Peptides against a protein of PDB entry 4CIC. Designs and how they scored, part 166

Target 1, 148 residues: chain A of PDB entry 4CIC
Amino acid sequence: KVSTKGHYGVQAMFDLAQHFGEGPVSLKSIAERQGLSEPYLEQLIAVLRKAGLVKSVRGAQGGYILAREPRDIKVGDIIRVLEGPIAPVESVSQDDPEHSLKFDFSVTKSVWEKVKKSIEEVLDSITLADMLKDAEEAQMAQGYMYYI
Target 2, 147 residues: chain B of PDB entry 4CIC
Amino acid sequence: KVSTKGHYGVQAMFDLAQHFGEGPVSLKSIAERQGLSEPYLEQLIAVLRKAGLVKSVRGAQGGYILAREPRDIKVGDIIRVLEGPIAPVESVSQDDPEHSLKFDFSVTKSVWEKVKKSIEEVLDSITLADMLKDAEEAQMAQGYMYY

## One batch from the design tools (peptide; made by RFdiffusion4, then SolubleMPNN)

Design b2_p24_5_s3 (from b2_p24_5, 16 letters changed)
Fold by OpenDDE base, seed 5:
Structure b2_p24_5_s3 (fold): chain B 148 residues (1-148), chain C 147 residues (1-147), chain A 24 residues (1-24)
Amino acid sequence: as target 1 above (148 residues)
Amino acid sequence: as target 2 above (147 residues)
Amino acid sequence: KILELPDLEEEDLEALEAIKAATY
């Protein structure tokens, strides 16, 4: 399960991918287009920058750019940066130490590991370039519906 | 992402599968074996019973049994009963009504739908019978390491 | 769930301020 952080991170990175090669994009413009709060995006972009997925550009027309080409950024990379390792199960808060006999029953663990692997495979199979292509295809499909 | 509720629900259902055909199992015994609180298990079992995955048996040796054979219960069925539809993304709390211009950008949605489908396929491919088999294989493998 | 985003590091703050100051 992807958190809101992961979701918004993918949206912000996708917005930067759409503007890749056009120069720096302001956080304000990303926030407006993606329906994000600017303060939230400021925090989000810092994490992404620190991970080397985005770069800041200073100056009057400054902002942020992708640090890599859209084809070189997987959705899985974004999620791992923002959320850490994909966990298929919510970590049971260790707050009840006594009854957390983690009967880490090997079989139930194996089920969740299979789920994890499947999620990772999907997210690692999708790049920002794939998302750009899907967006283009969707726009073309809408355009054809207006001309018919 | 499966909640703690889903995780513990699968554990409880697996415990019932291990005892399938042996008669009713008490919630206390399930709780002890699975490391669950009995009150929490009572809540889980009520949901599972209402969904028709488990049956209550009354009497001095009363308790719960699987309502179906282990092969007829998918992990996905358990998760859907306990958590509802598999949601790949946490629902953004609607609490900020103004900025929830859900630019439900079709492309980002499609990514999450692919994740959802993948999770569903995995969870629907695993039955309680498959889990029982995996447990047996694991026990045999441990036995061979001692000889 | 409060999205516990980490506090902005000084470098990130400086970058943001520099971008804001130049854009306005």
Scores: peptide ipSAE 0.228, ipTM 0.804, DockQ to the pose 0.016
Fold by OpenDDE base, seed 4:
Structure b2_p24_5_s3 (fold): chain B 148 residues (1-148), chain C 147 residues (1-147), chain A 24 residues (1-24)
Amino acid sequence: as target 1 above (148 residues)
Amino acid sequence: as target 2 above (147 residues)
Amino acid sequence: KILELPDLEEEDLEALEAIKAATY
């Protein structure tokens, strides 16, 4: 499962992609458009900035921009930055070291590795540019439904 | 992500698959072999039984068996029983109704739907029989490394 | 559950403050 952090990270990055080439976007405007709290977005954008996915721009018209073109940012890149390696299973909290028999059941592990690989393949196949294209196509389809 | 519940459910079902045709297996023996607590396994097996994936056998040599052959149980079936529908994103707790994630961002939703579909396809492609075969192949490969 | 996000690093705080200061 993708965490809420990963989900909101993709939303924020997609908002920045929609404004790519228009200059810096304020966190407030991203938060408003994406239904995010500004304080949460501040923490999120810091992680994304540190990872080199976004840049801060200083000045009166300052804010954030994508550090790379939308085509050069995969959804998988965003998720890996925010969540680390894609884990198909929730980490069993090692809170009980005695019953944390890591029965490294190689077979059950292999099932989860297959799931991991499939998630990675999907997320690495989708760029922010693909998402922009899908948004444009959806908007065009809605526009045609109002004229019919 | 698969929860710990889903993970342990697959382990318990796989243990029952390894003993399929040998008769009922005690929860204690499953718990010991799979590194699970017996109380947790009792809760888990109750869900699996209610869903018709396992049967209880009564008597002195009682316990649990698979309700179907290993080939007729997909990993996806186990996960759906234990976790419900495969959700690619953790449900944002709707605890703040005002900040309700009503932004049905159709595009971001479509990304997660693609992930969901991919997970479902993988989990529905793997049966307990496939897992048994993989275990046998792994054991054979280990046997060859000792020679 | 509040998503435990990492604390903002000094560089992140400086960048954020610089943006806020320029917007006001």
Scores: peptide ipSAE 0.184, ipTM 0.783, DockQ to the pose 0.017
Fold by OpenDDE base, seed 2:
Structure b2_p24_5_s3 (fold): chain B 148 residues (1-148), chain C 147 residues (1-147), chain A 24 residues (1-24)
Amino acid sequence: as target 1 above (148 residues)
Amino acid sequence: as target 2 above (147 residues)
Amino acid sequence: KILELPDLEEEDLEALEAIKAATY
């Protein structure tokens, strides 16, 4: 499962991809379009900036841009930056030291590792450019449905 | 991501698979072997029983057994019973009505649907019998490292 | 659980303030 943080991060990055080449985008405009709180987006964009996925542009037309072309940013890259390594199982809070899953049942672990690998393969196969293309195709399909 | 409930459910079901054909297994013995609390396992096994994945056997040698052969139980079946449909994204608690993700961005949704499908395919490709086989192979490999 | 996002570093705050000041 992807967290809300990862989900919103992909939405914000996709919004920046849609405006790639148009110059800096304000966090306010992203927040409005994506239905995100601006304060939450401020925190999110800081993480993405620190990871080198976005750049801040200062000045009267300031805001944020993608640091790389949409084709060079995988969904997996965004998720790894925001959530860290893809974990297939929710980490039982280490706070119960007695219920340390000491039984590293190698077999159960192997199931989750297969799930992890599969998620990684999917997320690493999708770029922001692929998402842009899918959006264009969906918009064209909607346009054709209204003309019929 | 699989919840702790799903994880422990797979562990408990795997323990029952290891004892398949040996008769009923007590919840206490499963709890001890799997490092689970017995009260938690009682709740878990009740769900699994209601779903028809396990059966209760009554009597002095009573306990639980798999309701089907290990080959006929997928990991995906266990997860669906315990967690419901595999959700690729954590549901934002509907309790914030204002932040209803009104923008069902079809494209972002499609990414998560691809992830969902991939997880389902993996979990539906693994049976408890496959897990038993993997355990046997791992045990053999450990046995060969000690010689 | 509120996803505790890390506190904004000073550089992030300065960048945000500079962008806000220029947008308004």
Scores: peptide ipSAE 0.198, ipTM 0.793, DockQ to the pose 0.016
Fold by OpenDDE base, seed 1:
Order: C-alpha cells, then sequence, then structure tokens
Structure b2_p24_5_s3 (fold): chain B 148 residues (1-148), chain C 147 residues (1-147), chain A 24 residues (1-24)
C-alpha cells in the first residue's frame, strides 16, 4: 500500500510536471489545484527538494519547479523518497516484543518479496511524462464526448 | 502493503496446508509453530472459517482444517477475506474530513489501479500448494548443503 | 492518523519565507 504521503507527493509532483517549462509554481496554486493542505504540501515539498526532485526559485515569481525533466522522474523515485523502501508488509510495530516472534518463515517472506518486486516494477515503469501523456489522452477523450 | 492481519492469516493458512490430510490442527499448535498469539489466532480463524476457508472439527482431537485443498486456495483469496479488496493506497482515514478533498485526479488514480492490478495478479498466482512446494524445495536445498 | 512529516529544516523555512515574502 502507498501511504497518503506517497499519494499526495505524486499529485504534487504531477502538478509541477504539468507546469514544467512555464516557470516556478507557488505552493498555494498547487495546493488549490490538487486539493492539498498548504502546510502539508510545504512539508512534502521540503522532503522532495532535499531529495533533489524539486528546486525552489526565489523572487516575486518564485515557487517550485521540477529539478529534472518529467521523463527522468519515475513514480517509484517519488515513493522511495517519501516512504523509503517499498515494504510489502506493514512492519509489525515492535511495540509487542514478546509476540514479535519473527518466525520469518522463508516461504511467506518470499510471497511478500514477489509482491514488493511487482510493485517496484510498476512504479518504476511510470514516469511523470507518462502521466502527462495519459492526462492529455483523457482530456482529448472528454473533449470528443462533448462534441458528440 | 499487506497488514499484519493478512500476513498472519497467510501464515496460519500455510500451517494448515502443511498438515492437510493429517486431521484437525489445534490453534495452540499453530500459534506455537507460527509464533502467533493464540487469542489473535482465534479471531483470525473465526474470520477465515466464516469465509469458508477453514472448518472447525469438534472433539478431543478437534481443531481446524482447510475447507479446500491447498491448490484451491490462493493467497489472494486469504488476503481478500481478511483485508477486503486490495487497496493500493492507504485509505485516508476519514478522521480528517476537512482535508479529504477527494481530488480523485484520474491520472493518479490510474497509477494506483495499475499497482492494485499488479498486486492482485501476484497474489492470485500463488496458491497454498505453491507455497508447500517452495517449502519442500527450500528444505531440500538446505539438506544438500549439509551433505 | 496525524501524517507525521518531518519538521522543516531551517533552509526549507527560509526558502518558503523568501517565496512568500516576494509573492505577497
Amino acid sequence: as target 1 above (148 residues)
Amino acid sequence: as target 2 above (147 residues)
Amino acid sequence: KILELPDLEEEDLEALEAIKAATY
């Protein structure tokens, strides 16, 4: 499962991709378009900036831009930055040390590793450029439905 | 991500698969072998039983058995019973109703749907019989390292 | 569940403030 953090991070990065080449985008405008809390977006953007996925631009027309072209940013890159390594199983919170018998049964672990690998392959196969293309195709399809 | 519930459910079902044809297995014995809390396993088995994945056998040598052959139980079936439909994104807990602006942006949704489909395909491709085979192969490989 | 995001580092705060101050 992708966390809310990962989900919103992908939305914010996609918004920046839609405006790539148009100059810096304000966090306010991203928050408004993506239905995100601006304070939450500030925290997300800080993490993404530290990871080198976005850049801040100072000045009256300041804001944020993608640090790389949309084709050079995978969804998997965004998720890894925000969530860390893709874990197929929720970490049993170590809070009950007694019953955390790590019966790391090799076979059940192998199932989750297969799931992990499959998720990674999907997320690493999708770039922000692919998402832009999918958005354009969806808009064209909607436009044709209004003309029919 | 698979929840702890899903993980333990697969472990418990796998333990029952290892004993398939040997008769009923006690929850105590499953709990001991799988490192599970017996009270937690009781709750888990109740859900699995209600879903028709396991049967209870009463009596002095009672316990639980798989309701179907290991080959007829997919990991995906276990997960769907315990967790419901595979959700690729953690449900934004509705507890903050104000910021749950479901900006269901179609494109981001499509990414998560691809992830969902991929997880479903993997989990539906693995049966308890496949897991049994993998366990046997692993035991043989360990045995050959000692010879 | 409070989305526990890391606290903003000083550099992040300065960047945000600089953007806000220039925009408003």
Scores: peptide ipSAE 0.047, ipTM 0.770, DockQ to the pose 0.016

Design b2_p24_5_s4 (from b2_p24_5, 15 letters changed)
Fold by OpenDDE base, seed 4:
Structure b2_p24_5_s4 (fold): chain B 148 residues (1-148), chain C 147 residues (1-147), chain A 24 residues (1-24)
Amino acid sequence: as target 1 above (148 residues)
Amino acid sequence: as target 2 above (147 residues)
Amino acid sequence: KILELPDLEEEDEEAEEAIKLATY
């Protein structure tokens, strides 16, 4: 499960990818296009900037840009920055130090580790460049439906 | 991500699988073995029973049993019963009916659909019987490390 | 509800509160 933070973080990063090479984009313009509150987007961008996924550009044409090319940013990178390690289940057992010492082969833990690995593999297989390509293909498909 | 409800639901169902064929298990005994509160377990079992994954047995040796063999219960079945459809992201956009009409090809939506499908495939690939087998293999491996 | 896993702690607290509310 991806949090609202992860979801909107990916939207904001995708908006920045769509404008990659066009120069800095204002938070206001991202918020308007993505249907996000500007204050919420400021929080997301602050985290993404601290992690080195986004750069701030100062000046009259200031704003934000991707810190890397869209091909060099995985969806998994965005999620890990915003949510931390992709944990499928919050480990209940971290707070009991006595239970932490048992090699408690939790068969249930192994199920969640399989889920985690699967999510990580999917999110690490998708770049912002892949998302851009998918958007272009979808626009072309819509364009063809209006000409028929 | 799997909720606490999903996690503990799978634990409770796994406990019932370990005792499958031995007769009814009391909620108290499941709660003690799995480190769950008995009242929380009652809520989980009520949902699981309503979905037909668990049966209640009445009498002096009453309690709960799996309604099906462990091989016929997927982890995905348990999660769907407890949490509903495996949704990786809540669609924020359901509350705006005007936005619902646009064929909003959300590239972001497609990412989450891929994640959903991946989770479903994993959880539907694991049965309670597979979990029992994994537990036996782990016990054997621990036994070999002590010799 | 989005898979915000409520913190296992928050769901356990809500479950404990729901249990408290059901027991009173």
Scores: peptide ipSAE 0.023, ipTM 0.766, DockQ to the pose 0.061; fails the geometry check
Fold by OpenDDE base, seed 5:
Order: sequence, then structure tokens, then C-alpha cells
Structure b2_p24_5_s4 (fold): chain B 148 residues (1-148), chain C 147 residues (1-147), chain A 24 residues (1-24)
Amino acid sequence: as target 1 above (148 residues)
Amino acid sequence: as target 2 above (147 residues)
Amino acid sequence: KILELPDLEEEDEEAEEAIKLATY
């Protein structure tokens, strides 16, 4: 699963991709379009900015822009920034020392590593540019359905 | 990600697969071998039994067995039983109506559907028999490293 | 519950709680 943070982070980054080249976008406008709380979005954007995926523009027309072209930002890059390394299994909280026996059963670990690799491959195969293209295709398909 | 429940469920099912054909295995013995709490394992096994992945054997040599051959149990089957449908994104809890605007942004949904499909394909491609084979290969490889 | 990714629910809950605490 992608966390809420990862999910909303991808939404926010996609919103910035849709406005790429139009100049800085306000957090308020992103929040409104994406159905996100502005405070939550501020935290997401702070992390994304620190990782160099977004840039803040200061001034009266200030806001945020993508730091790179949409084609140069993978969904996997966004997720790794927001969530850290893509892990296939929840870390059992260490607090119960009896359950802290990570029986690192090599075979079960290999299953989860295969899942991890598959997730990474998918997320690294999708760029914000791919998402933009898919959005355009979907809009065109809707436009065609209204003309028929 | 697989939950702790899914993770330990696969471990428990794999332990039962390793003992497939040897007769019923006690929950205690599974718990000891897999480093699981017996009460937690009882809950997992109850769900797996209800789903028909394991059978309880009654009597002095009672315990649990796989209900099907290891080749007929996918990891995906275990996960679906324990966790329900594999979904790529956590459902944002509906409790905040402002965040309940699931902007079902079709494009972001499509990304997560691709992730879901990929996870399902992987988990459905791995059987308990495949895991047994991988374990045997790993044991042989360890044996070869010590000689 | 669907395949939960581990530590981030706690971080998202902590982040949501931190946001709730920062908005108060």
C-alpha cells in the first residue's frame, strides 16, 4: 500500500505537473483542486521541497513549481521521498521483544523482496509526464463520448 | 505492503507446507519454529481454517494441516484471506468528510491500480510449493558453501 | 484491512496529530 502521505504527495505533484510551465502555484489552489487540507499539503510540500522535487518561488505570484520536468520525476521518486524505501511488509514494531524475533525466514523474505521489486519497477516506470499523457487521453475520450 | 497479519500468515502456512504429508502440526510447534506468539497464531489459523486453507485434526495427535496441496495454495490466496482484497493505497478513513472528498482523480487511481495489479500478479505467481522449492535450493546452496 | 505499509500509518497519524496540534 501507499500511505495517505504517498497518495496525496503524488496528487500534489501531479497538480504541479499539470501547471508546469504556467509559473508558481499556490498551496491553497492545489489544496482546493486536490481536496487536501492546506496544512497537510504544507507538510508534504516541505518534504518534497527538501528532497529537491519542488521549488518555492517567493513574491506576490509566489508558490511552488516542480524542480524538474514532469518526465524526470518518477512516481517512485515521490514515494521514496515521502515514505522512504519501498518496503513490502510492515516492520513489526520492536516493542514486543518476543515478536522482535524477526525470524528472518529467508524464503518468506524472498517473497516480500519479489513484491518490493515489482512495486519499485511499477512506480519507477511511471513519470509525471506519463500521468499527464494519461489525463489528456482520458479528457479526449470524454470529449469523444460527448460528441457521440 | 503486507501487514504483519499477512506476513505471519504466510510464515505459518509455509511451516504447514514444510510438514505437509507428515500429519497434523501443533500450533505450539509452529509458534516455536516461526517465532510467533501462540495466541496470535491461533487467530491467524482460525481465519485460515474458516477460509478452507487449513484443516484442524482432532485427537491426541491433533493439530493443523494444509487443506490443499502446497502447489494449490498461492501466496495471494493467503493474503486475500487474511487481509482481504489487495489494494495499493490505504483507504483514507471516511471519518473526515473534508478528506472524504476522494478526489477519485482517475489518473492517480490508475497508478495505484497498476501497482495493485503488479502485486496481485506476483503474489498469485508464488505457491507454497514454489516456496518449498526455494527453501530446498537455499539449503543445498548453504550445504555447498560449507563443503 | 488492505496491505498496509508499516511505519507510515504511525507517521501519518503522528503527522495528522501534529497537524491537529499545530492547528490548535
Scores: peptide ipSAE 0.023, ipTM 0.769, DockQ to the pose 0.123; fails the geometry check
Fold by OpenDDE base, seed 3:
Formats: C-alpha cells, structure tokens, sequence
Structure b2_p24_5_s4 (fold): chain B 148 residues (1-148), chain C 147 residues (1-147), chain A 24 residues (1-24)
C-alpha cells in the first residue's frame, strides 16, 4: 500500500512539475491546488528538499521549485525519499529473529520479492515528465469530447 | 501492502499445499510448522474455509485440506480472500470524503492503478503449485551444495 | 513506507490481545 505520505508527496511533486520553468511556487498555492493542509505540505517539502528533489527560492517571489527537470525525477525516487526502500512486506525477520530464523520460508519470501521488484520497476518507469504528458493527453481528450 | 494476514495466509496455504493428497492436517501441526499462533491460524482458516479455499475434515484424523489442487489456487486468490481487493493506495477517501473528492487527479490515480495492476499480475501468475516447485528446486540446490 | 506491513509484532500483540479479549 502506498502511504498517505507517498500519495501526497507525488501529488505535490506533480504540482511543482506543472509549474516547472515558471518560477517558484508558494506552499500555500500548492496546498490550495492539491487540497492538502499547509502544515502537512511543509513536512513533505522539508523531506523532499533535504533529499535534493526540491529547492527553496528566497525573496518576494519565493517558494519552491523542482531541483531537477521533470524527466529526471522518477515516481520511485519520490517514494524512496518519503517512505524509504520499497518493501512489499515488512520483513517479518527484523523484530523477532528467533521465530523468523526457523522458517526462513525462502519460497514465501520470494513471492514478496517478486512483488517488490514489480512495484519498483513500475515506479522507476514513470517520471514526472511522463505524468505531465499523460495530463496533457487527458486534457486534450476532454477538449475534443466537448468539440464533437 | 500485503498485511500480516496476507503473509501468514499464504504461508498457511503453502503448508496445506505441501501436504496436499496426504489427508487432513491439524491446525496445531500447521501452527507449529509455520511458527503461527494457533488462535490466529483459526481465524485465518475460518476466512479461507468460508471462501472455499480450504475444507474442514471431521473425525479422529480430522483437520484441514486445500479445497482445490495447488495449481488451481493463485497467490492472488488467497490475498483477495484475506485482504479484499488489492489496493495499492489506502483509499484516502474513506475517512475524509470531502477532501478526497476534489482533486480526483486522474494522473496520480493512474500511477497507483499501474502499480495495482502490476501487483495483481504478479500474484495471479504464481500458484501454490509454482511455490511447491520452487521449494523443491531450492531443496535440491541445497542438497547439491552439500556434495 | 509504501508497504508498511503493520509491524508483525504489533499486529500479533493486537491479535493476541483481541483473542484474549474474545476468549474472556
């Protein structure tokens, strides 16, 4: 399951991608457009900034920008920053080594590793640029349906 | 997320697959082999039985068996029974419907739908029979490393 | 974490507590 942090983090990064090249965006404007609480967004942006995905711009037109082009930011990069390593199953093995050690069910573990790999491959195949393109295509399709 | 229920459910179903054709297995024996609490396993088995993945056998040699052959049970079937529909994102929508409805960001939703589809495809591609085969291959590989 | 499994320990403790509560 993608956490709320991952979901809103991708949403906030996508908003910054839509404004990429237009200059810095205020947290307030992102929060309003994305339906996020400003305090929650401040926490997300702090993490994303520390990871070097977002830059803070100072001044009267201050705010935040993507630190890299949308094509150079994968959804997987955002998720790894906010949530850590993509794990399909929290490793049963870390907390109780005694119970976990006896049935190192390599087979059940291998199922979850396959799921993990599949999630990683999907999230690493999608950039913010791909998301922008999909949004443009969806908007064009809606526009055409109103003109027909 | 595969919940603890999903993880242990697959583990319990795999134990039943390893004993498929040998007759009914007691919950106690599954719990001991899988490192599960017997009461927790009783709850899992009750759900799996109600879904028709497991059968109860009565008598002195009573217990549980797979209701179908291992090849006819996908990991995805087990997960859907125990956890419901495979959802990649906990629907933010259930607790605060007002905030969730406004930005039906079709694009962010599409990312999670792609993740969902990928998980479903993986879990539906793996049967209990595939898991049995992988276990046999792993056991053979260990046997060959000792020679 | 994307796939926070509930800590197996916390769910096992909650499950054990829920079972204890249901058995009493």
Amino acid sequence: as target 1 above (148 residues)
Amino acid sequence: as target 2 above (147 residues)
Amino acid sequence: KILELPDLEEEDEEAEEAIKLATY
Scores: peptide ipSAE 0.022, ipTM 0.761, DockQ to the pose 0.077; fails the geometry check
Fold by OpenDDE base, seed 2:
Structure b2_p24_5_s4 (fold): chain B 148 residues (1-148), chain C 147 residues (1-147), chain A 24 residues (1-24)
Amino acid sequence: as target 1 above (148 residues)
Amino acid sequence: as target 2 above (147 residues)
Amino acid sequence: KILELPDLEEEDEEAEEAIKLATY
């Protein structure tokens, strides 16, 4: 399961992608559009900023922007930043010496490694630009032609 | 991350697959071989039994067996039984009515659905028989390094 | 962590607590 942190992080990054080129967006505006608590979003954005996926802009029209173009940010990049390496199974820390007979079931580990690789491949195949395109296609299909 | 429950469930089912055709195995013997607590294994086996993946055998040589051949049990079947439907994201329970403006961001949902589908495809592509084969191949490879 | 494995330690503790609660 993608953590709530990963989910909301992708949602917040997607909101920033939708406004890419329009200038900085406030955390408040992202929180309102995405149905996120502002304090929670502040924590997410702080991590994303530290990882160089977002930039903060200071001033009266301050806020956040994507640090890269939407095509240059994979969903996998966002998830790795927020959640760390996609581990399929927590390695039971081998540090308990008495459970030395934990057959590190190489076979079960290999199953989880296959799952991990598959998740990574999927998440690395999807950019924020792909998500923008999918949103546009979905809007067109729903007959929400925003007439300009 | 596959839950500990899913991990140990697959491990316990794999142990039962390794002993498939040898008769019923005790929970104690599975627990000892797999490094699981017997009480935790009892809970896992109860769920797996209820789902019809394992059978209990009563008697002096009682225990558990796979309910099907190892080739007829997918890892995905085990995980679905133990963890429920492979949800890529914990559905933030929509039950909080005030968060009605959760733009069910169809796009973010579609990302997670793609992840879900990919996980399901992987887990449904691996049977306990495939795991048995992989174990045999690994044992042979280790055996060749000692000569 | 995309798939949250509950920390094996927390689930083992919860499982131990659930067993304790079921045994009382």
Scores: peptide ipSAE 0.024, ipTM 0.771, DockQ to the pose 0.086; fails the geometry check

